# Peptides against a protein of PDB entry 2YKT, part 73

Target 1, 231 residues: chain A of PDB entry 2YKT
Amino acid sequence: SRSEEMHRLTENVYKTIMEQFNPSLRNFIAMGKNYEKALAGVTYAAKGYFDALVKMGELASESQGSKELGDVLFQMAEVHRQIQNQLEEMLKSFHNELLTQLEQKVELDSRYLSAALKKYQTEQRSKGDALDKCQAELKKLRKKSQGSKNPQKYSDKELQYIDAISNKQGELENYVSDGYKTALTEERRRFCFLVEKQCAVAKNSAAYHSKGKELLAQKLPLWQQACADPS

## One batch from the design tools (peptide)

Design b1_p30_2_s1 (made by RFdiffusion4, then SolubleMPNN; from b1_p30_2, 12 letters changed)
Fold by OpenDDE base, seed 3:
Structure b1_p30_2_s1 (fold): chain B 231 residues (1-231), chain A 30 residues (1-30)
Amino acid sequence: as target 1 above (231 residues)
Amino acid sequence: MKELEEEEERLKELLEELEELKKKIAELEA
């Protein structure tokens, strides 16, 4: 029936969120943590590299013919430090604005969805059972009427059951339909939340990249000219 | 933080509704 089909669809939405979306989101969070860790590792490794670059700059500064190149090397290291600071800010946002919030939400959502599905199922079943009962009673009444010498005695009651069945059927259909819409809305809300959080991260990432580009664009022409100018 | 609080409240409301529904059903079945 239409109501049964819609009921199955509704349950499938909840099941999809619980069995597909939430586990996938947990995996997404895990992958995010790995990504964060890797970026932190990059930061550490880069520090060593640019510290070594500073050492080379010190040597240049001590030389007779390459003093100005020392300053260039120091500037390169300093620009890196500034870029790294921007990266750290981005990572902080990534952790706090995305990963932490998603982790908290996915745990809460598990409980919510379980309860929501249970509520829906319970009420749907209750309405269905009530309908079935009325249908059964009507059937019994009709059977009794067929065996009676005075069938007209049961006519009013039959009409009452027919009306009740119609009303209960309509109520069930409406409930299931609304349930489906609600379920879809809940699904969409979860995706929207993810999108919004990812947008915030993207904004912060853009700021990081922009700052890096700006700093390098400012200095790179100077650095490129350094070897062409004799000292 | 605010969003999480709202979600917690939604959960609370849902649980309350569920309990009310259970009571109603029990009354009908008695």
Scores: peptide ipSAE 0.096, ipTM 0.725, DockQ to the pose 0.014
Fold by OpenDDE base, seed 5:
Structure b1_p30_2_s1 (fold): chain B 231 residues (1-231), chain A 30 residues (1-30)
Amino acid sequence: as target 1 above (231 residues)
Amino acid sequence: MKELEEEEERLKELLEELEELKKKIAELEA
């Protein structure tokens, strides 16, 4: 029946969220944590490299003929420090605003979806059972009527059951239809939440890249001229 | 976190509705 098909579709939406979306989201969070760890590793390694560059700058500053190049090397290290600070801020936001929130939400969502599906199933079954009962009663009534010499005695009651069946069937169909719409809305809400959180990450990432580009664009011409323009 | 709190509240409401529904069904079946 149409209601049965719609019921299956509704349950499939909940199952898809529970069995496909949420596990995939958990994996996404795990991959995010791995990415964060890798970036932290890059940060640490970069610090060592630029600390060593500072040491080279110190040596230049101690020389008789290359003192000004010491300042250039220090500036290079300082620009890196500023870029790295921006990266750290991005990572902090990535952790606190995306990963932590998603992790907490996905755990809660398991309980929510279980309850939502249970509620839907309980109500759907209740309405279905009520319909089945009325249909069964009508069938019993018709059997009695067929065995009776006065079938007209049951005509009013038969009409009542027919009306009840029609009403209950309509109610069930409407409930299942609404249930399907609700389930689809729940699914969409979850994808939208992910998109919105990822947009925040993208904005933070853009800020990091913009700051780096700005700082390097400002200083790079000066550094490129340092050897050609001794003073 | 405001969003998490809202989700927790939605869960609470849903659970309450479910319990009410179960109670109603039990009463009708008795």
Scores: peptide ipSAE 0.122, ipTM 0.754, DockQ to the pose 0.014
Fold by OpenDDE base, seed 4:
Order: C-alpha cells, then structure tokens, then sequence
Structure b1_p30_2_s1 (fold): chain B 231 residues (1-231), chain A 30 residues (1-30)
C-alpha cells in the first residue's frame, strides 16, 4: 500500500543517517584531526627555520658591510611570525568550532536518531493496530448482522465503524507522510549544519590567507631592493 | 556549546514525548 511504502521510505531515511551519514561524519572528523596535526607539525618546523633566519640576521647586524640586511632578515622573520599567528588562530577555530563540536554532536545524534525512529515506529504501529482492530470489529459485526433476524439494528454501529476506519486510515497515511517529511528534514538539517560549519572554517582560512598576502605584498618590494641599495 | 546544548534539549524533549506516547498507548489499551 501507499502507506506501507511511505513507511519503508521513512525508516530508510533514518537508516541512511545512522549507517551512512554518521559514520562518514566520524571519518570526516578523524581526517580533520589528522589535518590539524599535520598543520601543527608544519608550524613547529617553520619556527625552527625562521629562528635560524633570525640568527642569520643577527650575524648580518654584527657585520661591518651588511648591517642593513640584518633588518631585512628580521623583518622577514617577523612577517612569518605574524602569518603563523594567523594560522594558529585559524587552527584554534578549526579545532574548537568544528572538530570538537562535531565530535560531541555525532555521539549525541546516535541517541537522538534512535529515539526519533523508535517514537515514529511506536506511533505508526499503534495507529496501524488501531486500524486493524476496527476492521476486525467491523467484520465481526457484519457476520453477526448476516445471522440476525433484524439486521437493521446493527446499521448505525456499522456506519460508525466505517467512519472510524476511514478516519484512522487517513490519519495513518498523514502520519506516515509527515514522518517522511520530518525524516528528510532531519537529514537536511545535518547537511546544512556541516555546510555552515565549513563556511566558518572557510572564512577563517580566508582571513589567514588574506593577512599573509597583505603582509608579504607590503614588504616584498622593500626586501627585493635591499641588495641593490647598499648603505 | 550553544548548539550542543540545543541538541541535548531536543533529545530530552524527544525522550519525554516518547514516554508520554507510551503512557498514552498503555492507557488506551487498559
């Protein structure tokens, strides 16, 4: 029946979220943690490199003929420091606003979906059973009426059952239909949440890249001419 | 944090609704 098919579709939506979306989201979180770790590693390695650059700047500053180049090297290291600070801010946001929240939510979501599905199934079954009961009672009444010398005495009761069956059938169909819409909405909400969180990450990333670009664009011309303009 | 709290509240509400539903069904069957 239409209601049975819609019921199956509804359950399948919940099943898809539980068995496909949530596991994939867990994997996404794991990959995010790996990415974060790698970026942290880059940060550490970069620090060593630019600390060494600072040391070269110190040597230049101590020289008789290359003092001005010391300042250039220090500026290069400082710009790196500023860029790195932006990266660290981005990583902090990435961790706290995306990974941590998703990790907590995905665990909670397992419980939520189980309860949601159970609620739907319970109500759907209840409505179905009530319908079946009314149908069975009507059948019994009809049998009794057929065996009676005065069938007319059952006519009002028969009409009541017919109306009840019609109403319960409609209610069941509507409930299942609404259940399907609800399930789809739950699925969409989860994807939307992911998109929104990823947008936040993208904004933070854009800020990092923009700051780096600005700093380098400002200083690079100065650095490029430093050797051509000896003091 | 706010979003997590909201999800926790949604779960709580859902569980309460489920319990109420079970109670209602039991009452109708009695």
Amino acid sequence: as target 1 above (231 residues)
Amino acid sequence: MKELEEEEERLKELLEELEELKKKIAELEA
Scores: peptide ipSAE 0.248, ipTM 0.809, DockQ to the pose 0.015
Fold by OpenDDE base, seed 1:
Order: structure tokens, then sequence, then C-alpha cells
Structure b1_p30_2_s1 (fold): chain B 231 residues (1-231), chain A 30 residues (1-30)
């Protein structure tokens, strides 16, 4: 029946979220942690490189003919520091706003979805059983009426069961239909949450890249001409 | 963090509704 089909679809939505979406999200979080670790490694390695560059700048400052180049090297290191600060801010946001929140939410969702599915199943079954009972009672009543010398005695009760069956059928169909819509909404909400959190990360990443581009664009021409200037 | 708190509250509400439903069904079956 239409109701049975819709019921199966509803259950499948919840099962898909629990068995496909949530595990995939956990994997996404794990991959995010790996990415964060790699970026932290880059940060650390870069610090060592530019610290060594500062040392070269110190040597230039101590030289007789390359003093001005010392300042250039220091500026390069300083720009790096500023860019690195932007990266660190992005990483903090990535960790705190995306990874941590997703991890907490996916754990909570496992419990939520189990309860939601159970509630839906329980109420759907209850309504279905009530309908079946009324149908069975009507059938019994009709058999009694056919065997009776006074079938008119059962006419009012028959009408009551017919009305009850019609109402219960409608209620079941509406409940299952609403259940399906609710399940789809729950699925969409989870994807939307992921998209929104990723948008926040993207915004912070854009700020990092913009700041880096700005700083380098400002200073690079100056650095490029430094060797052409007289000592 | 606020969003997570809201989700926790939603879970709590859902669990309460489920328990109430179970009680109603049990009463009807008695």
Amino acid sequence: as target 1 above (231 residues)
Amino acid sequence: MKELEEEEERLKELLEELEELKKKIAELEA
C-alpha cells in the first residue's frame, strides 16, 4: 500500500543517516584532524626556516657592505610572522568551530536518531494495530449480522466501525506522510549544518590568504630592488 | 556551543515524548 511504502521510505531515511551519513561524517572529522596536524607541522617547520633567515639578517647587519640587506631580511621574517599569525587563527577556528563541534554533534546525533526512529516506529505500529483491530471487529460484526434474523440491530454499530476505520486510516496515512517529511528535514538539517560550518572555515581561510597576498604585494617590490641599490 | 546545547535539549524533549507515548500505549493495552 501507499502507506506501507511511505513507511519503508521513512525508516530508510533514518537508517541512511545512521549508517551512511554519520560514519562518513566521523571519517570527515578524522581527515580534518589529520589535515590540522599537517598544517601544524608546516607551521613549526616554517618557524625554523625563518628563524634561520633572521640569523642571516643579523650577519648582514654586521657586515661592512650589506647592512641594508639585513633590514630586508628582517622584514621578510616579520611578514612571515604576520602571515603565520593569520594561519594560526584560521587553524584555531578550524579546530574549535568545525572539528570539535562536529565531533560532539555526531555523537549526540547517534542517540537522537535512535530515539526519533523508535518514536516513529512505536506510534506508527500503534496506529496500524488500532486500524487492524477495527477492521477485524467490523468483519466479525458483519458475519453476525448476516446470520441474524434482525440485521437492523447491528446497523448503527456497523456505521460506527466504518467511520472509525476511515478516520484511523486517514490518521495513519497523515502520520506516515508527516514522518517522511520530518525525516527528510532532519537529513537536510545535518547537511546544512555541515555547509554552514564549512563556510565559516572558508571565510577564515579567505582572510588568511587575503592578508598574505596584501603583505607580500606591499613589500615584494621593495625587496626585489634591494640588491640594485648602492651600498 | 549554543547549537550543541540546543541539540541536547532537543534530544531530552524527544526522549520525554517517547516515554510518554509508551505509557499511553500501555494504558490502552491494559
Scores: peptide ipSAE 0.213, ipTM 0.793, DockQ to the pose 0.014

Design b1_p30_2_s2 (made by RFdiffusion4, then SolubleMPNN; from b1_p30_2, 11 letters changed)
Fold by OpenDDE base, seed 3:
Structure b1_p30_2_s2 (fold): chain B 231 residues (1-231), chain A 30 residues (1-30)
Amino acid sequence: as target 1 above (231 residues)
Amino acid sequence: SSELEEEEKRLEELQEELKKLEEEIAKLQA
């Protein structure tokens, strides 16, 4: 029946969230943590590299013919520091605004979805059972009427059961339909949340890249000219 | 029907559980 099909679809939506979406989201979070760790590693490694660059700048500053190049090397290291600070801010946001929040939600969501599905199933079953009961009672009544010398005695009651069955069937259909819409809304909400969080990450990432581009664009012409201009 | 009454009780329990969980999720979404 249409109701049965809709019921199956509803259950499948919940199952898809629980068995496909949430596990995939957990994996996404794990991959995000790995990515964060790698970027932190880059930060650490870069510090060593640019500290060594500063040392080269010190040597240049002590030289007789390359003093101005010392300042250039120091500037290169300083620009790196500023870019790195921006990266760290991005990473903090990535951790706090994306990973942590997703992790909290996905853990709670398993319980929620289980309860939601169980609620839906219980109520669907209850309505279905009530319908079945009314149908069974009508059948019993009809059998009794067929065996009676006065079948007309049961006519009003038969009509009442028919009406009750019709009403209960309509209620069941509506409930299942609403259940399906609710399930789809739950699914969409989860995807929307992910999209919104990724938008925040994208904005922070853009800020990082913009700052780096700005700083480098400002200084690079100066650095490129430094070797051509003897002191 | 005793069976329907049992289902209604279970439904009520599940509704209460769901309500609590919805509140928790709502807090995480805020």
Scores: peptide ipSAE 0.039, ipTM 0.666, DockQ to the pose 0.023
Fold by OpenDDE base, seed 4:
Structure b1_p30_2_s2 (fold): chain B 231 residues (1-231), chain A 30 residues (1-30)
Amino acid sequence: as target 1 above (231 residues)
Amino acid sequence: SSELEEEEKRLEELQEELKKLEEEIAKLQA
């Protein structure tokens, strides 16, 4: 009963990974790709906008009374370029270090988990069958002993079977218990991998935001006063 | 990449172990 329950729990862990976690991870990857595409779209649209801003800066630089404002407009566009470069680096990492790796991993994992579960099931059944066989042989031996004129002849063999049954029972219980721990470890490893990859993304995202904040904080005061003191 | 290579290796090892186990079981059942 205990062994059977633990066996059921072990199989359920593998099934949960295969039927719940992996499909959810595939969906996560799909949502990530959608997010990446949207950010790429923003990047493209922003390029057009700031290229147009550069054109306005060129016109200012050619003007008689607004030359200094041309430099301001160019600086605005340049800061955008630098921020955009940082975003592109973040997106590159997001794609290569998260999405691609997760996609490859989840594809491989279906086969791996299937084999792992099959191995566990096969070995569990093998041990169970071996136990059942020993129990059956003991029963046969006892029947033979009861019908014999010399029951003492079978006493040593009976003891051997009893010991074998006890050992096989313990081995089966230990195997199933270890199997359950292994299955839980496999599940945890997958979540940990996801967390670690998300941490990398978070670091890259933080770098992007910090760079943008730094650049804008440095330049914005200069831009705000540019029209107040024409030179 | 390293994690993926490790998983591939583990898969191969598991497949070999399963094969050996199946062969052993087959021998015991013959």
Scores: peptide ipSAE 0.031, ipTM 0.538, DockQ to the pose 0.014; fails the geometry check
Fold by OpenDDE base, seed 1:
Structure b1_p30_2_s2 (fold): chain B 231 residues (1-231), chain A 30 residues (1-30)
Amino acid sequence: as target 1 above (231 residues)
Amino acid sequence: SSELEEEEKRLEELQEELKKLEEEIAKLQA
């Protein structure tokens, strides 16, 4: 029946979230943590590189003919520090606004979805069983009426069962339909949450890239001419 | 009659289970 098909679809949505989405989200979080660790490693390694660059700048400043190049090297290191600060802010947001929140949500979600699915199944079964009961009673009543000398005695009660069956059928169909819409909404909400959190990270990433581009665009021409313009 | 009584009891049990599940969901949403 249409209601049975819709019921199956509803259960499949919940199962897809629990068995596909949530495990995939956990993997996504794990991959995110790996990515964060790698970026932290890059940041640390870069610090060592630019600290060494500062040392070269110090040596230039102590030289007889390359003093101005010392300032250039210091500026290069300073720009890197500023870019690094932006990266660290992005990573902080990545950790706090994406990974942590997703991790908290996915952990709670397993229990929530299990309960929600079970609730739906319980209510669906309750309505289905109530319908089946009324149908069975009507069938029994009709059998009694056929064997009776006065079938009209059961006519009013038969009508009442027919009405009850119609109402219960409608209630079941509506409930299953609403259940499917609810399940789809639950699924969409989870994807939307992921998208929104990823958008926040993307904004911070854009700020990092923009700041880096701005700083380098401003200074690079000065650094490029430094060797051509001896003091 | 006995079958109907058993089915009524089953429905009551399902309703009680539903109530418990609703309470659990409410706790998880809080």
Scores: peptide ipSAE 0.022, ipTM 0.532, DockQ to the pose 0.015
Fold by OpenDDE base, seed 2:
Structure b1_p30_2_s2 (fold): chain B 231 residues (1-231), chain A 30 residues (1-30)
Amino acid sequence: as target 1 above (231 residues)
Amino acid sequence: SSELEEEEKRLEELQEELKKLEEEIAKLQA
């Protein structure tokens, strides 16, 4: 029936969220944590490299003929430090605004979806059972009327059951239809949440890249000229 | 997070609604 088909569609939406979306989201979070760790590793390794560059700057500053190049090397290291600070801020946002929130939400969502599906199924079944009962009673009444010497005695009651069946059928169809819309809304809400959190990450990432570009663009011409302009 | 708090509230409301529904069904079956 139409109601049965719509019911299957509704359950399938919940099933898709529970069995496809949520597991995929958990994997996404795990991959995000790996990505964060890798970026932290890059930051740490870069620190060692630029600390070594500072050492070279110190040696230049101690020289008689290359003192000004010491300042250049220090500036290079300092700009890197500033870029890394921006990266760290981005990573904090990535962790706190995306990963942590998604992790907490996906855990809570398991309980929510279980309850939501259970509620829907319980009410759907209740309405279905009530309909089936009315149909069964009508069938019994018709059999009784057919065997009766006075069938007219049951005519009013038959009409009442017919009306009740029609009403209950309509209520069931409406409930299942609304249930389907609700399920689709729940699915969309989850995707929207992910998109919104990714937008926040994208903004933070853009800020990191912009700051790095700005700092390097400002200083690089000066550094390039340093060897051409001996003191 | 305000979003998480809202989600927790939605869960609580849903659980209460489910409980009420189950109680109503139980009464109808008695």
Scores: peptide ipSAE 0.133, ipTM 0.773, DockQ to the pose 0.014

Design b1_p30_2_s3 (made by RFdiffusion4, then SolubleMPNN; from b1_p30_2, 11 letters changed)
Fold by OpenDDE base, seed 5:
Order: structure tokens, then sequence, then C-alpha cells
Structure b1_p30_2_s3 (fold): chain B 231 residues (1-231), chain A 30 residues (1-30)
């Protein structure tokens, strides 16, 4: 029936969140931690590289004919330091605003969803069984009426059971329909949370890239000219 | 008649389970 199919769809939504979404989200968090660690490693390795560049700048400053290039090399290293500082700020946001918050949510969510699904299933079954009870009672009443010397005695009660069955059928259908909408809302809420947290990270990433672009755009033309204008 | 009794017993059990599940859900939302 339509109601039975909708019931199966509702259960499948909850199961999809628990068995597909949440495990995938845990993997996403794990991959995020790996990415964070790699970027932190890059920052540390880059420090060594640009410290070595500073040493080259010192040598240029001590030379007779390349003193101005020493200042250029120092500026290059300083701009890099500022870019790396911005990257570290981005990484802090990435960790605190995305990874930590997602971990907190996903850890408790599996138990919540399990209970929510179980409640839905139990309530659906309860309504179904109540309907079956009314149907069985009507059947019993009809058998009594057929064996009775006065069938008309049971006519009003039969009508009451018919009405009750119709009402309970409608209530069950509505409950299953609402259950499906609720399940879809639960799924959407989780995706929205992920999107919102990712947007916050994206804003911080944009700030990192903007700062780098600004600093390099200001200095790069000067650095490129340094060798064209020898002392 | 036996079927009705079985259904009544099941309904009572389901009601108890629903109450327990509701308490668990409230705990997990906090």
Amino acid sequence: as target 1 above (231 residues)
Amino acid sequence: MEELKELEERLEELQKELEELQKEIEKLKA
C-alpha cells in the first residue's frame, strides 16, 4: 500500500543517515585532520626554507655589488612570514569551527537517530495494531450478529466500529506521512549544518588568500625590478 | 478472541516501550 511504501521510505531515510551519512562524516573529519596536519607540516618546513633565504640575504648585504638585493631577499622572507601567520589563523578556524564541532555532533547523533527511528517504528506499529484490533472486534461483532436472533441489536455498534476503523486508518496514514517529512527534515538539517560550518571555513580561507594576494601584489613588481636596476 | 487478547497485550507493551524511548530521546537531546 501507499502507507506501507511511505513507511519503508521513512525507515530508509533514518537508516541512510545512520549507515551512510554519519560514517561518511566521520571519514570527512578524519580526512580534515590529515589535511590540517599536512598544512601545519608545510608551515614548519617553509620556515626552514625562508630562514635559509634570509641567510642568502645576509650574504648579499655583505657583498660589494649586491647590497640592495639583500633587502629584496629580506622582504621576500618577511612577506612569507606574514602569509604563514595568516595560514595559521585559518588553520585554527578550520580546527575549531569545523572539525571540533562536527566531531561533537556526530558522536552523539548515532544514538539519537537510533532512538528516534525506534520511536517512530514503535508508534507506527502501535497505531497499526490498534487498527487491527478494531478490525478484529468488528469481525467478532459481525459473527455474533449473524448467529443472533436479533441482528439489529448490533447495528449501531457495527457502525461505530466502521467509523473507528476509518478514523484510525486516516490517522495512521497521516502519521506515516508526517514521519517521512520529519525524517527528511532531520537529514536536511545535518547537511545544512555541514554547509554552514564549511562556509565559515571558506570565509577564513578567502581571508588567507586575499592577504597573500595583497602582499605579493604590492611587493612583487619591486622585486622583479631589482635585477634590472643594478648598482 | 485469542487474537484480540494478543493484540491488547502487544499494545500495552508498545505503550511502555514508547514511554521509555521518549525519555531516552529527551536525554540525548540535552
Scores: peptide ipSAE 0.225, ipTM 0.846, DockQ to the pose 0.015
Fold by OpenDDE base, seed 1:
Order: sequence, then structure tokens, then C-alpha cells
Structure b1_p30_2_s3 (fold): chain B 231 residues (1-231), chain A 30 residues (1-30)
Amino acid sequence: as target 1 above (231 residues)
Amino acid sequence: MEELKELEERLEELQKELEELQKEIEKLKA
């Protein structure tokens, strides 16, 4: 029936979230942690490189003919420090605003969805059984009426059961329909949450890139001219 | 008659389960 098919679809939505979405989200979080670690590694490695650059700047400052180039090399290292500070800020946001929050939610969500699905299934079954009961009662009443010398005695009750069956059928159909909409909303909410958190990360990433571009654009012309100006 | 009794018993059980599930959901939403 239409209601049975819609019921199956509803269950499948919940199952898809629990069996596909949530495991994939856990993997996403794990990959995010790996990415964070790699970026932290880059930051550390870069520090060593630019510390070595500072040493070269010190040597230039000690030279007789290249003193001004020492300042240039120091500026290069300082700009790097500022860029890396911005990267670290982005990474903190990435960790705290995306990974941690997703991790907390995905763990609780599995239990929630299991309970929500069970509730839906139980309520759907309850409404189905209530309908079946009413149908059975009507059949019983009709049998009793057929054996009676006064069938009109049961006419009002028969009408009441017919109305009750109609109402319960409608309620079941509506419940399953609403259940499907609710399930789809639950799925959408989870994707939206992911999108929103990723947007926050993207915003912070954009800030990192813009800061780097700004700092380098400001200083690079000066550095490029440094060798053209003899001491 | 036996069918009706079985259905009634099942309905009572399902109602109890629903109450428990609702409590669990409320706990998990907090």
C-alpha cells in the first residue's frame, strides 16, 4: 500500500543516516584531524626554515657590504611569523569550531536517531494495531447482529465503528506521511550543520590567505629592490 | 475474541514502550 511504502521510505532515511551518514561523518572528522596534524607539521617545519633565514640575516648584518640585506632577511622572517600566526588561528578555529563540535554531535546522534526510529516504528505499529482492533470489533458486532432478533439494536454501534475505522486509517496515513517529512528534515538538518561549520572554516581560511597576500604585497617590492641598491 | 485480546495486550505493551522511548529521547535532547 501507499502507507506501507512510505513507511519503508521513512525507515530507510533513518537507517541511511545511522549507517551511511554518521560513519562517513566520523571518517570526515578523522581525516580532518589528520589534515590538522599535517598543517601543524608544516608550521613547525617552516619555523625551522625561517629561523635559519634569520641566521643568514645575522651574517649579512655582520658583513661589510651587505648590512642592509640583513634587515631585508629579518623582515622576510617577520612576515612569515605573522602569516604563520594567522594560520595557527585558523587551525584553532578548525579544531574547536568544526572537529570538536562534529565529534560531540555524532556520538550523541547515533543514540538519538536509534531512539527516534524506534519511537516512530512503535507508534506506527500501535496505530496499525489500533486500526486492526477496531476492524475486528466491527466484525464481531456484525456477527452478533446477524444472530439477533433485533439487528437495529446494533446499528448505532456499527456506525461508530465505521467512523472510528475511517478516522484511524486517516491518522495512520497522516502519521506515516509526517514521519517521512520529519525524517527528511532530520537528514537535512545534519547536512546543513556540516555546511554551516565548513563555511566558518572557509571564512577563517579566507582571512589567512588575505592576510598573507596583504603582507607579501606590501613588502615584496621593497625586497625586490634591495639588491639593485648598492651600499 | 482471542484476536481482540491479543491486539489489546499488544497495544498496552506498545504504549509502555512509547513512554520509555519518549523519556529516552528527552534525555538525549537535553
Scores: peptide ipSAE 0.223, ipTM 0.844, DockQ to the pose 0.015
Fold by OpenDDE base, seed 3:
Structure b1_p30_2_s3 (fold): chain B 231 residues (1-231), chain A 30 residues (1-30)
Amino acid sequence: as target 1 above (231 residues)
Amino acid sequence: MEELKELEERLEELQKELEELQKEIEKLKA
């Protein structure tokens, strides 16, 4: 029936969230942590490289003919430091605003969804059983009426059960339909939360890239002419 | 008659479960 199909669809939405979305989200968080670690590693390795560049700048500053190139090399290292500081800020936000929050939510969500699904199933069953009860009562009444010398005395009660059955069928159908909408809303809410948090990360990432671009764009022309324009 | 009694008992049990589930859901939403 339509109601039975809708019921299956509703259960499948909850199952998909529990068995597909949440495990995938846990994996996403794990991959995020790996990415964070790798970026921290890059920062550390880059520090070593640019510290070595500073050393070359010191040597240039000590020379008679290359003093101005020492300042250039120091500026290159300083710009890198500023870019890395911005990266660290981005990583902090990445950890605190995305990973931590997602981790907290996904941990609680399994219990919530289990309870929500169970509630839906229980209520659906309750409404179904109530319908079955009314149907059984009607059947019993009809048997009594058929065995009676005066079946007309049961006519009003029969109509009452018929009306009750119709109402309960409608209520069950509406409940299952609303349940499906609710389940879809729960799924959408989770995706929306992920999108919103990822947007925050993207904003912070954009700030990092913008800062790097601005700093390099400002200084690079000066650095490029340094050898061609000796002091 | 026996079928009706069984259904009534089941309905009572389901109602109790629903109340408990609702309380749990409210706690998890907070």
Scores: peptide ipSAE 0.225, ipTM 0.845, DockQ to the pose 0.015
Fold by OpenDDE base, seed 4:
Structure b1_p30_2_s3 (fold): chain B 231 residues (1-231), chain A 30 residues (1-30)
Amino acid sequence: as target 1 above (231 residues)
Amino acid sequence: MEELKELEERLEELQKELEELQKEIEKLKA
């Protein structure tokens, strides 16, 4: 029946979230943590490199013929420091606004979805059984009426059962339909949450890239000219 | 008649389960 098909579809949505989405999200979080760790490693390695660059700048500043190049090297290191600070802010946001929030939600979500699915299944069965009961009662009444000398006595009650069955059928169909919509909404909400969090990451990443571009664009012409200027 | 009784018993059980499930869901939403 249409109701049975929609019921199966509803269950499949919940199962897809539980068995496909949530495990994939856990993997996504794990990959995110790995990415964060790697970027932290880059930051650490970069510090060593640019500290060494500062040392080269110090040597230039102590020279007789290359003093002005010392300032250039210091500026290069300083710009890098500012870029790295922006990267650290991006990483902080990445951790706090994406990974932590996703991790908190995904664990609780498995339990929630299990309960939600079970509730839906139980309610669906309850409504189905209630319908079956009314149908059985009508059948019993009809048998009694057929054996009676006055069938008209049961006509009003028969109509009441017919109406009750019709109402319960409608309620069951509506419940299953609403259940399907609810399940789809639950799925969409989870994807939307992921998209929104990724948008925040993208915004912070854009800020990092923009700051780096700005700083380098401002200074690079000066640095490029430094060796062309006579000492 | 036996079918009706079985259905009635099942309905009572399902109602109890629904109440428990609702409580669990409310706990998990908090």
Scores: peptide ipSAE 0.228, ipTM 0.847, DockQ to the pose 0.015

